# Peptides against a protein of PDB entry 6TME, part 81

Target 1, 324 residues: chain A of PDB entry 6TME
Amino acid sequence: NRLKRAYIALQAWKKAFYSDPFNTAANWVGPDVCSYKGVFCAPALDDPSVLVVAGIDLNHADIAGYLPPELGLLTDVALFHVNSNRFCGVIPKSLSKLTLMYEFDVSNNRFVGPFPTVALSWPSLKFLDIRYNDFEGKLPPEIFDKDLDAIFLNNNRFESTIPETIGKSTASVVTFAHNKFSGCIPKTIGQMKNLNEIVFIGNNLSGCLPNEIGSLNNVTVFDASSNGFVGSLPSTLSGLANVEQMDFSYNKFTGFVTDNICKLPKLSNFTFSYNFFNGEAQSCVPGSSQEKQFDDTSNCLQNRPNQKSAKECLPVVSRPVDCS
Target 2, 324 residues: chain A of PDB entry 6TME as posed
Amino acid sequence: NRLKRAYIALQAWKKAFYSDPFNTAANWVGPDVCSYKGVFCAPALDDPSVLVVAGIDLNHADIFGYLPPELGLLTDVALFHVNSNRFCGVIPKSLSKLTLMYEFDVSNNRFVGPFPTVALSWPSLKFLDIRYNDFEGKLPPEIFDKDLDAIFLNNNRFESTIPETIGKSTASVVTFAHNKFSGCIPKTIGQMKNLNEIVFIGNNLSGCLPNEIGSLNNVTVFDASSNGFVGSLPSTLSGLANVEQMDFSYNKFTGFVTDNICKLPKLSNFTFSYNFFNGEAQSCVPGSSQEKQFDDTSNCLQNRPNQKSAKECLPVVSRPVDCS

## One batch from the design tools (peptide; made by RFdiffusion4, then SolubleMPNN)

Design b2_p13_5_s1 (from b2_p13_5, 7 letters changed)
Fold by OpenDDE base, seed 3:
Structure b2_p13_5_s1 (fold): chain B 324 residues (1-324), chain A 13 residues (1-13)
Amino acid sequence: as target 1 above (324 residues)
Amino acid sequence: MYEPEIKYKPIPK
């Protein structure tokens, strides 16, 4: 009996709650699991005459606790939304039994340990949100082999390099922000055919930006701020025909910011502050456009306000990194 | 910080 298994799972989970400040699980009593707050039932896909637990929504419940292995008994769950709680520990491997998993949102919790590789076992997964946790270690390359629409990884403790498999991703949104990723952005990034928004903010990424970024024709948001990128901006960035928000601030970029970048047709905000740029086109100057906002603060630009001192600039500008 | 958002599918009732 599928509902009986669900009952066992949900009761085990209730027992795993340390705190339920909104009494969300107060009505989690008795065998009628479909009446439980945050539990949603639907006809089973394989037998429409059978009612099963198809979804969990405990978003914003502020529940403290952990995910017990008995959650693996919820084999019919396709939607698992438990963001903005205080769940801790690891994602149970037993969740591999949830083969219908479509949306998995455990964001804004206190999960720890390595990347939850159980997410890789779900063949139908489309949305993965694990942001705002304490996941650590390497990002498994296989994550980008999955046909995901969104991958939210930001605000964790992930380290090592971004896998080259990123180019295989079909995701429209990918966030790497506020982790400990290092190394270069893979050249395969240009192969992300559906990418609209990608965020690298606040990592330890370095090296030159790959020219292949210019192949991201559908990207509307590209933020690489607060890293260790060096060299000049790739001339191929002129290919970002749909970019609206672009941020390269707080890096170690050098060279000249060109018209071809600043005149991008959809560009609304372009921030390249806190770098070592030694020149910019007139079209890049803040205030030069009513439709575009620029920030050139704290570079090595001549005759511009709020620039770095010659003492700060000279050592870097005189030794430009050749990215060719 | 830019934080892209996506709308999750609602859980069927």
Scores: peptide ipSAE 0.031, ipTM 0.706, DockQ to the pose 0.498
Fold by OpenDDE base, seed 5:
Structure b2_p13_5_s1 (fold): chain B 324 residues (1-324), chain A 13 residues (1-13)
Amino acid sequence: as target 1 above (324 residues)
Amino acid sequence: MYEPEIKYKPIPK
């Protein structure tokens, strides 16, 4: 009996709660699991006459505990939303049995360990949110082979390089922010045909920006701030016809910020502060447009306020990195 | 059960 298995799973989970401040699981008593708070039942896909647990929503329950392996008995779950809790430990490998998994949101918890590779086993996964945890280690390249619409990885402890397989991703939103990613942005990034928003904030990324970024015609948000990028901005950025928010602040960029970038048709905010740019087009000057906001603070620009000293600029500006 | 709607969260800055 599928509901009986669900009962076993949910009771095991309740037992794994260390704290339930809102008494969310208070009604998790008895065999009628479909009445449990945060548990949602639906007709089974394979047999409409059978009622199964199809979804879990414990978002914002502030529950402390862990995910026991018995959760693997919830084989009909397609939606698993448990964000904003205090769950700790690892994601059980037994969740591989949840072959219908469609949306997996464990964000804003205290999960640890490597990337939950069990997520790679779900053939129908479309939404993955593991941000605001303590996941660490390498990002499996295979994550981008999956047909995901959104990939949220930010605010973890992931390290190593960004996989080149990123170009295979069909996701519209990808976040890498606030991890420990290093190396260059892969040139394959330009192949992300559905990308709307990508965020690299606050990593250890370095090198030159790949020219292929300019191929991201659908991108509306591109944030590469707070990294170690060097060189000039690629001229191909003029191809970002739909970019609205662009941030390159807090890097080590040099060179000239061109009209072709600052006059991008949909550009609303362009922040390139805290770099070593030694020139900018008039169209890039803050206040030059009523429709666009610019920040050129703390560069090596002449006749602009709040710039770096010559002493700070000279060593960097005189040794520009050639990205060609 | 119908295909569920994807629920996005805001991208943090």
Scores: peptide ipSAE 0.030, ipTM 0.700, DockQ to the pose 0.075
Fold by OpenDDE base, seed 4:
Structure b2_p13_5_s1 (fold): chain B 324 residues (1-324), chain A 13 residues (1-13)
Amino acid sequence: as target 1 above (324 residues)
Amino acid sequence: MYEPEIKYKPIPK
């Protein structure tokens, strides 16, 4: 039966624990898996008279170990939350049998290997959190074909370019921060119809910002800081009617920061420090507004404090990148 | 089993 399979899986997992400092699995004894700490049962979707393991919550358990292939026997699990542990190794491909997977959170662990493509096999997946691990390689384009609500990829070892399929994503939150992504932000980004928050911090992204960013009407957080972006800020950024937090700091942007950007109606914080901007509108000056906070530090602005030297500015400002 | 609300901060700045 289903609970017997769950018992086999959970006992295999317990055996895969190297350390359980809070004795989370101390009561993982006997066939009554529904009484196990961190194991949650519910009536099966196909038969309400049958009790199945529907969820795992081992968040913040500091458990060291790995995920054994026997976890694939947990075929009724829809919620899998094991963040803030010390699980290592790879995500087992056997998890493809968990066809009800809805929320998958393995963040803040020690997982390695390529993107866990098993996540692509889950037809009902809505929440994917794999941040703060050591996943590496390319991001599969298919991830953005999934009807996900949230995609957390930050603080990993992902490389290569951001897939153009990003525009197909229905996610409200996507994080790329602190990886090794390179290349340009795809122009298709403007097609992300549900996007509220997107974070690119601390990658190796380059090129001009796509004009299509201005189509992200629902975005409240846009952070592209600590990359290698060049050129001027797109004039279309005036279309970000709901942006509250915007950060372009630590790039190689040039040109003029316009009123149309700094006067965005919902803008609370706009950081464009550590670039090569050679001008800013009065509305962009720190202290010009009581409702908005600006940082223009370390640019090529005249008559502003804490700017780059002429020697540092001249080589860049004199050779502006034309993004048109 | 009830699904929890998604309340994740993307990243600490």
Scores: peptide ipSAE 0.029, ipTM 0.707, DockQ to the pose 0.051
Fold by OpenDDE base, seed 2:
Order: structure tokens, then C-alpha cells, then sequence
Structure b2_p13_5_s1 (fold): chain B 324 residues (1-324), chain A 13 residues (1-13)
């Protein structure tokens, strides 16, 4: 009996709660699991006459506890939303039995350990949100082989380089922000076909930006701020026909910010502050357009306010990095 | 089938 298995799983989970401030699981009593708060039943896909637990929604319940292995008995669950809780520990490997998993949201919790590789075992997964946790270590290259619509990894403890497999991703949104990623952005990034938004904020990324970024025709948001990028901005950025928000602030970029970038047709906000740029086109000057917002603060620009001193600029500007 | 609410918060800058 599928509902009996669900009962065992849910009772094991209730027992794994350390704190339930809103008494969310207060009604988790008895065999009628479909009446449980945050538990949603539906007809089984293989037999419409059988009722199964198809979804869990415990978002914003502030529950402290862990995910017990008995959750693997919830084999009919396609939606698992438990964001904004205080769940700790690791994601159980037993969740590999949840072969119908479609949306997995464990964001804003206290999960630790390596990337939850069990997510890679789900053949139908479309949304993965593991942001705002304490996941660590390397990002598995295989994550980008998945047919995901969105990949949210921000605000964790991930390290190592961005996998070259990123070019295989069909995701529209990918977030790397506020981790410990290092190395260069892979040249394969230009092969991402459906990318709309990509965010690299606040990592340890370095090197030159790859020219292949200019192939991202559908990108509306590109944020590479707060890293260690060097060299000039690629001339191929003129190919970003749909970019609206672009941020390169808080890096070590040098060279000249060109008209071809600042005149991008959909560009609404371009921030390149806190770098070592030594020149900019007139179209890049803040206030030059009513339709576009620019920030050139704290560069090495002449005749502009709030720039770095000559003492700060000279050592960097005189030794430009050649990205060729 | 009932679908739970999907909410994704923007990343704070």
C-alpha cells in the first residue's frame, strides 16, 4: 500500500523534527496522510484509481530537524518544496527512489556536505534549488548534462572551477553567486543555448573573460561582479543583443570601455565600477543617456569623479594583461 | 494534481 509507505515516511520525518514553531505537523496523526498539512495527494500516474502522495510543501515553516532515510518511501513525490526551514545534515541517498522528482527546492536551510549527487539520479528533474545552504566541495560536471530549466547554487561553499560541461546546459537561469569557485570561465559558456540569466557574483574567479560570452544572444542578465577577472573586456560583448543588466564591478579589468558595449540596444544598467579601466567612450559616461544607467566609479579614468589615485592605478595600468 | 506554489527569490546584490 503506497499510502501506508507514505505514513511510515511522514511519521519518521515528524520524529526527526527538533522544532516546529508553527505547529505545522500538529495534524500529522493517523493513517490519512492526505489530510496532513503540507502533504498533497493525487491519482497515481500508473493507476488513476490509486491515491498517492505527489507533493510536499513545507515552505517557510521554520522547522528545525533533518531528513531521515525513510523519506525514500515517498516514491510518488514529484514536488518537494521545503525552503526556508532549518533542516540540517545531508540529503539522504534513499531519495534516489523518488524517480518522479520534478522540482526539488531545499533552499534556505542548513544542509551540509558535498553536492547532493542524488539529484543527478532523477531523470525528470527540471528545477533544482539548493541555494542558501552550506554545501561544499566540487560541483559535479554532470549537473549540466541534466535537462534543467533552472539551477540555483548561490550562497553555498562550493569550490573548484566551473565545469566545462556548462556549455551543455539548457537552463535559462544559472546562479553561482557567493561561493568559492575559482579559475577561468570556460570557453564552452558560449554554447549555452537557452541562457537568459547567469550570475557569478562574489567568487574567486580569475583570468580573462572568454570571447565566447559574446555568443550568448538570449542573455538578459550577466553579472560577473566581485571576482578577480583581469584584462580588457572582450570586443565580442557587442554581440549581446538582449543584455539588459550587466555588472563587471569589483574586478581587476583594464583597458578601454568601448562604444560597442555601452550602445548595446537593450542595455539598461551597466556597472563597471571598482576596476582599473583607463578610458571610456562618451556613450559610457554616467548621465550620457536617459535610457541607460552607468557606473564608472573607482577606475583609472581621467577627468571623472571618484577615481583611484595615480599611485593605485600606475602599477596596474602600466602592466596590462594580454588576453590574446 | 495539486501543484505547490513555486517561489524563487532574487539574489540580493
Amino acid sequence: as target 1 above (324 residues)
Amino acid sequence: MYEPEIKYKPIPK
Scores: peptide ipSAE 0.028, ipTM 0.706, DockQ to the pose 0.047

Design b2_p13_5_s2 (from b2_p13_5, 6 letters changed)
Fold by OpenDDE base, seed 2:
Structure b2_p13_5_s2 (fold): chain B 324 residues (1-324), chain A 13 residues (1-13)
Amino acid sequence: as target 1 above (324 residues)
Amino acid sequence: MYEPPIVYKPIPR
């Protein structure tokens, strides 16, 4: 009996709650699990005459607790949305039994430990949101081999380099923001065919930007701000035909911001402040366009307001990094 | 196969 297994799982989970400030699980009593708040039933895929638990939605319930291993009994669950709670501990390995998992959202919780590799075991997973947790360690390369539409990793404690397998990703949205990723952006990034938005904000990334970024024809948002990138902006960035939002602020970039970048046809906002650029084209000057917003603050530009001192600029500008 | 609607959340910017 599938609903009996679901009952066992849900009662085990209720027992694992330390705090339920909104009394979300108050009605989690008795065998009729389909009446439970936040539990959604549907006909089973293999037998339409059988009712099963197909989804969990406990978003914004502020529940404190953990995920017990008995959740592995929810084998018919395709939607698991438990964001904006205070769940702690690790994601149970027993969730590997949830082979129908389609959307997994555990964002804005207190989960810890390594990347939840159980997510890699789900063959039909399309949406993964693990942001705003305390996940740590290396990102498994295999995450980008999965046919995911979106990958949200931001605001965690992930370390190490970005896997070269990123080029295999079919995701339209990927965020690495506010982690501890290091090293260079892989050259394989240019192979991401469906990428619309990618965010690297607030990591320890370094080196030169790969020329292959210019191959991202469908990207609308590219944010690499608050890192340790060096060298000049790649001339191939002129290939970003659909970019609307671009941010390179708070890095160590040098050289000249070229006309071909600032004249990108869909560009609406381009921020390159807090770098060591020593020149910019007239088309890059803030206020030069009514359709485009630029920020050139705190660079090494001549005859511009709010620039770095010569003393701060000279040591960096006189030793440009050659990215060739 | 059941295909629920995909709900993308905004990312911090």
Scores: peptide ipSAE 0.034, ipTM 0.711, DockQ to the pose 0.076; fails the geometry check
Fold by OpenDDE base, seed 1:
Structure b2_p13_5_s2 (fold): chain B 324 residues (1-324), chain A 13 residues (1-13)
Amino acid sequence: as target 1 above (324 residues)
Amino acid sequence: MYEPPIVYKPIPR
């Protein structure tokens, strides 16, 4: 039966633990898997008279080990939360059998290898959190074709370009931060109709910001800091009617920071420090508003404190990148 | 198993 398969899977997993500091699996004994700590049972969706393992929650257990292929026997699992452990290795391809997977959180572990493509096989997946691991290689374009609510990719080793399919994403939150992504932000970004928060922090992204960013009407957080972006800020950023937090710091931006950006109606914090901006509107000056916080530090602004030297500014400011 | 809507966790800085 289903619980017998779950028993086999869970015992195989217990055997795959190298360390269980909190003795989380201490009660993982015997066939009554529904009594196991961190294991949650529910009536099966296809037969309410059958009890199945529907969820795993081992968050913050500090368990060292790996995910054995026998976990593929947990075919009724819809929630798999194992964040803040020390699991290593790869995500087993056998998890493709978990067709009910809805929330998959393996964040803050030691997983390695390419993007876990098994996540693409789950038709009902809504939440994907693989952040704070050692996943590497290209991000598969197909990730953004999925009807996900949240995609957390930050703090990994992903490289290559951001797929153009990003515009197809229905996610409200997407994080790319602290990877090795390169190239430009795709122009299709403006098509992300449900986007509330997007974070690009600490990558190797470059080029001009696409004008289409201004179409992100629902975005509340836009952070593109610590990259290699060049050129002027798009004038279309005036369209970010709901942006509260905006960060362009630690890039190579040039030009003038305009009123229409700094006067955005819901803007709370706008950081554009550590660039090569050579002018700003009065509305952008730190302290100009009680409701808004600005940081213009380390630019090429005249008559402002803590700016770059003329020697540092002149070579860049005199050769502005034309994004038109 | 049905859990409440996803609560998005901020990125630890």
Scores: peptide ipSAE 0.029, ipTM 0.712, DockQ to the pose 0.052
Fold by OpenDDE base, seed 3:
Structure b2_p13_5_s2 (fold): chain B 324 residues (1-324), chain A 13 residues (1-13)
Amino acid sequence: as target 1 above (324 residues)
Amino acid sequence: MYEPPIVYKPIPR
C-alpha cells in the first residue's frame, strides 16, 4: 500500500542521515509514518478513504545527509520543504514519480550538480526554491515553460546565458542573483506578464539593458546591480509605473539619468552608484525628495560628492556604448 | 546553523 511505500522511503532517508542534531527523525520508528515528525498525511486525491503522505517539512532541521532514490516512493507528496539543512549530493531522478509536486523547497543546503531537471517533470509545480546551494551549469530553458509563481535560483553556480524563454514565465518573482550568468538580458523579458520582482544581482551579465524592460509595468523590484551592464539606461524605463526598488549600482552604465526615471510614481529607492553616469536630473539628486531615496555615489557626475576621478571617468565616458 | 539572508521572499517557507 501507499503508506508501506512511504515507510520504505522514510526509513531509507533516515539511514541516509549523517547527522540529525535536533533528533528530528528520532520518532521515525514503526509503520505509522503519519506520526513521524515533519511528515504530514492527508486523504489521497484519487481515493479520500486512503491516507497518504502528502507533505514533508524538515525546514531548519540542520540534517546532514543525502536524498536517497527511495524517496521516489513518496508518490503522493505535494509539498516538499527541506530548506536549511545540510543535505548534499543530487536531487534523485526517482522524484519524477512525485507527480503531485506543488511546492519544492530544497534551499539552503549542499546540493551540487546540474539543475535538477526532475523539477521540470512535475506538471503541477507552482513553487521552486533551490537557492543557496551549489547547483551549476546551464539553466534549462524549459524552466520558464512551467507555470510557476516563484523561481528562486539565487546563490548557486549557474552559468551561461539567461534563456530567451524567460518571457514565457508566469512567475511573479524570479531571482538570478549571485550566480555566474553571462550575456545580455533577453529582450523577451518584457513579455513576463506577471512579474513583480526580478533580481540579477552579482552575475556576469553584460551588454545594454533591453528596452523591453520598460514593458514590465507590474514590477515593484528590479535589481540589476553588480554586473557588467553598459550603455545608457533605456528611456523606456519610464514605463515602470509600479517600481519601488530599483538598483543599477556597480555596473558600467554611462550617460544621463533622466527625470523620467527618477520621477517614477512608486519609486522609493533608486540606486545607481558605482557607474560612469556623467549627468543626472535634479530629481535624481540624493536629498531632492522626501519620499524617494537616491544614491549617485561613485559616478562621473560634476559638482557631486564622492565621484570618480577624471582619470577614471575619461576613458569610459569618452567612449560611450551605443545601445541603438 | 548558517542561514544566509533571505531576500525577496514573497511566499512563506
Scores: peptide ipSAE 0.026, ipTM 0.696, DockQ to the pose 0.123
Fold by OpenDDE base, seed 4:
Structure b2_p13_5_s2 (fold): chain B 324 residues (1-324), chain A 13 residues (1-13)
Amino acid sequence: as target 1 above (324 residues)
Amino acid sequence: MYEPPIVYKPIPR
């Protein structure tokens, strides 16, 4: 019965293919769905004597098509990996029936519409990758209430603010890059207890960086480049004991880049170019360390190459934003 | 699933 439902689902999906350049679904014929390319069966969790479709892997198949609602019949699927295809449309709400969903990767497709809220219905979801699509609108705050290990949102059309609930996230990796997020980074960010990598690249984020970033003692990658951040770098950044890659480039930061930041013990690359910093510690100067790479290009630094003109600097530097 | 774990890079492509 369960495999029969899977057959119905998979045949509906095959019918929803517009193009299958690698003939991935060529063998999707007959009731033996477990033999289908990209379909993986396993004993059911509730009855080991019953074989069920437990996973889908169609990564890199370049399939054009859409996800039909009949995919909701794949109730035993825990792994759904269909990245690097040309699937379009929306994620079917019928996927809410896939209560065992553990890893959901629909990245690098042509999906549209709002955030796929069906992902919020999966109680066991640990991995969510929806990057490189055309998802739009607001990020639901509930996403960070989920016990996810990774959240990949980059290269979409998301807008509005980052939810305050971000601090509740247990994810080690979160990417916001290349969206249209606006507003400030929530102060609750410092509560992300498992965070290793966070990327804000290329949004419309603004305001001061919250001091609470300094509480992210496990973070190895912090990239806030290509935004509209203002003010000085928080002194609390000295608390980033494990940061290796840090990028604040292409913002509107002012003030002095301190020794305490540039001497972070694990820091390997610190890019703060294309800002309005008017001073830096000697330890921040490119070439000052053999172990660390710095980029101070296009700031308001004296006696450094490739800096902004006084005309460009004065209007900003003379009106520093007080983040205190 | 019988396939090896898929490793995802956190950095944007």
Scores: peptide ipSAE 0.029, ipTM 0.715, DockQ to the pose 0.055

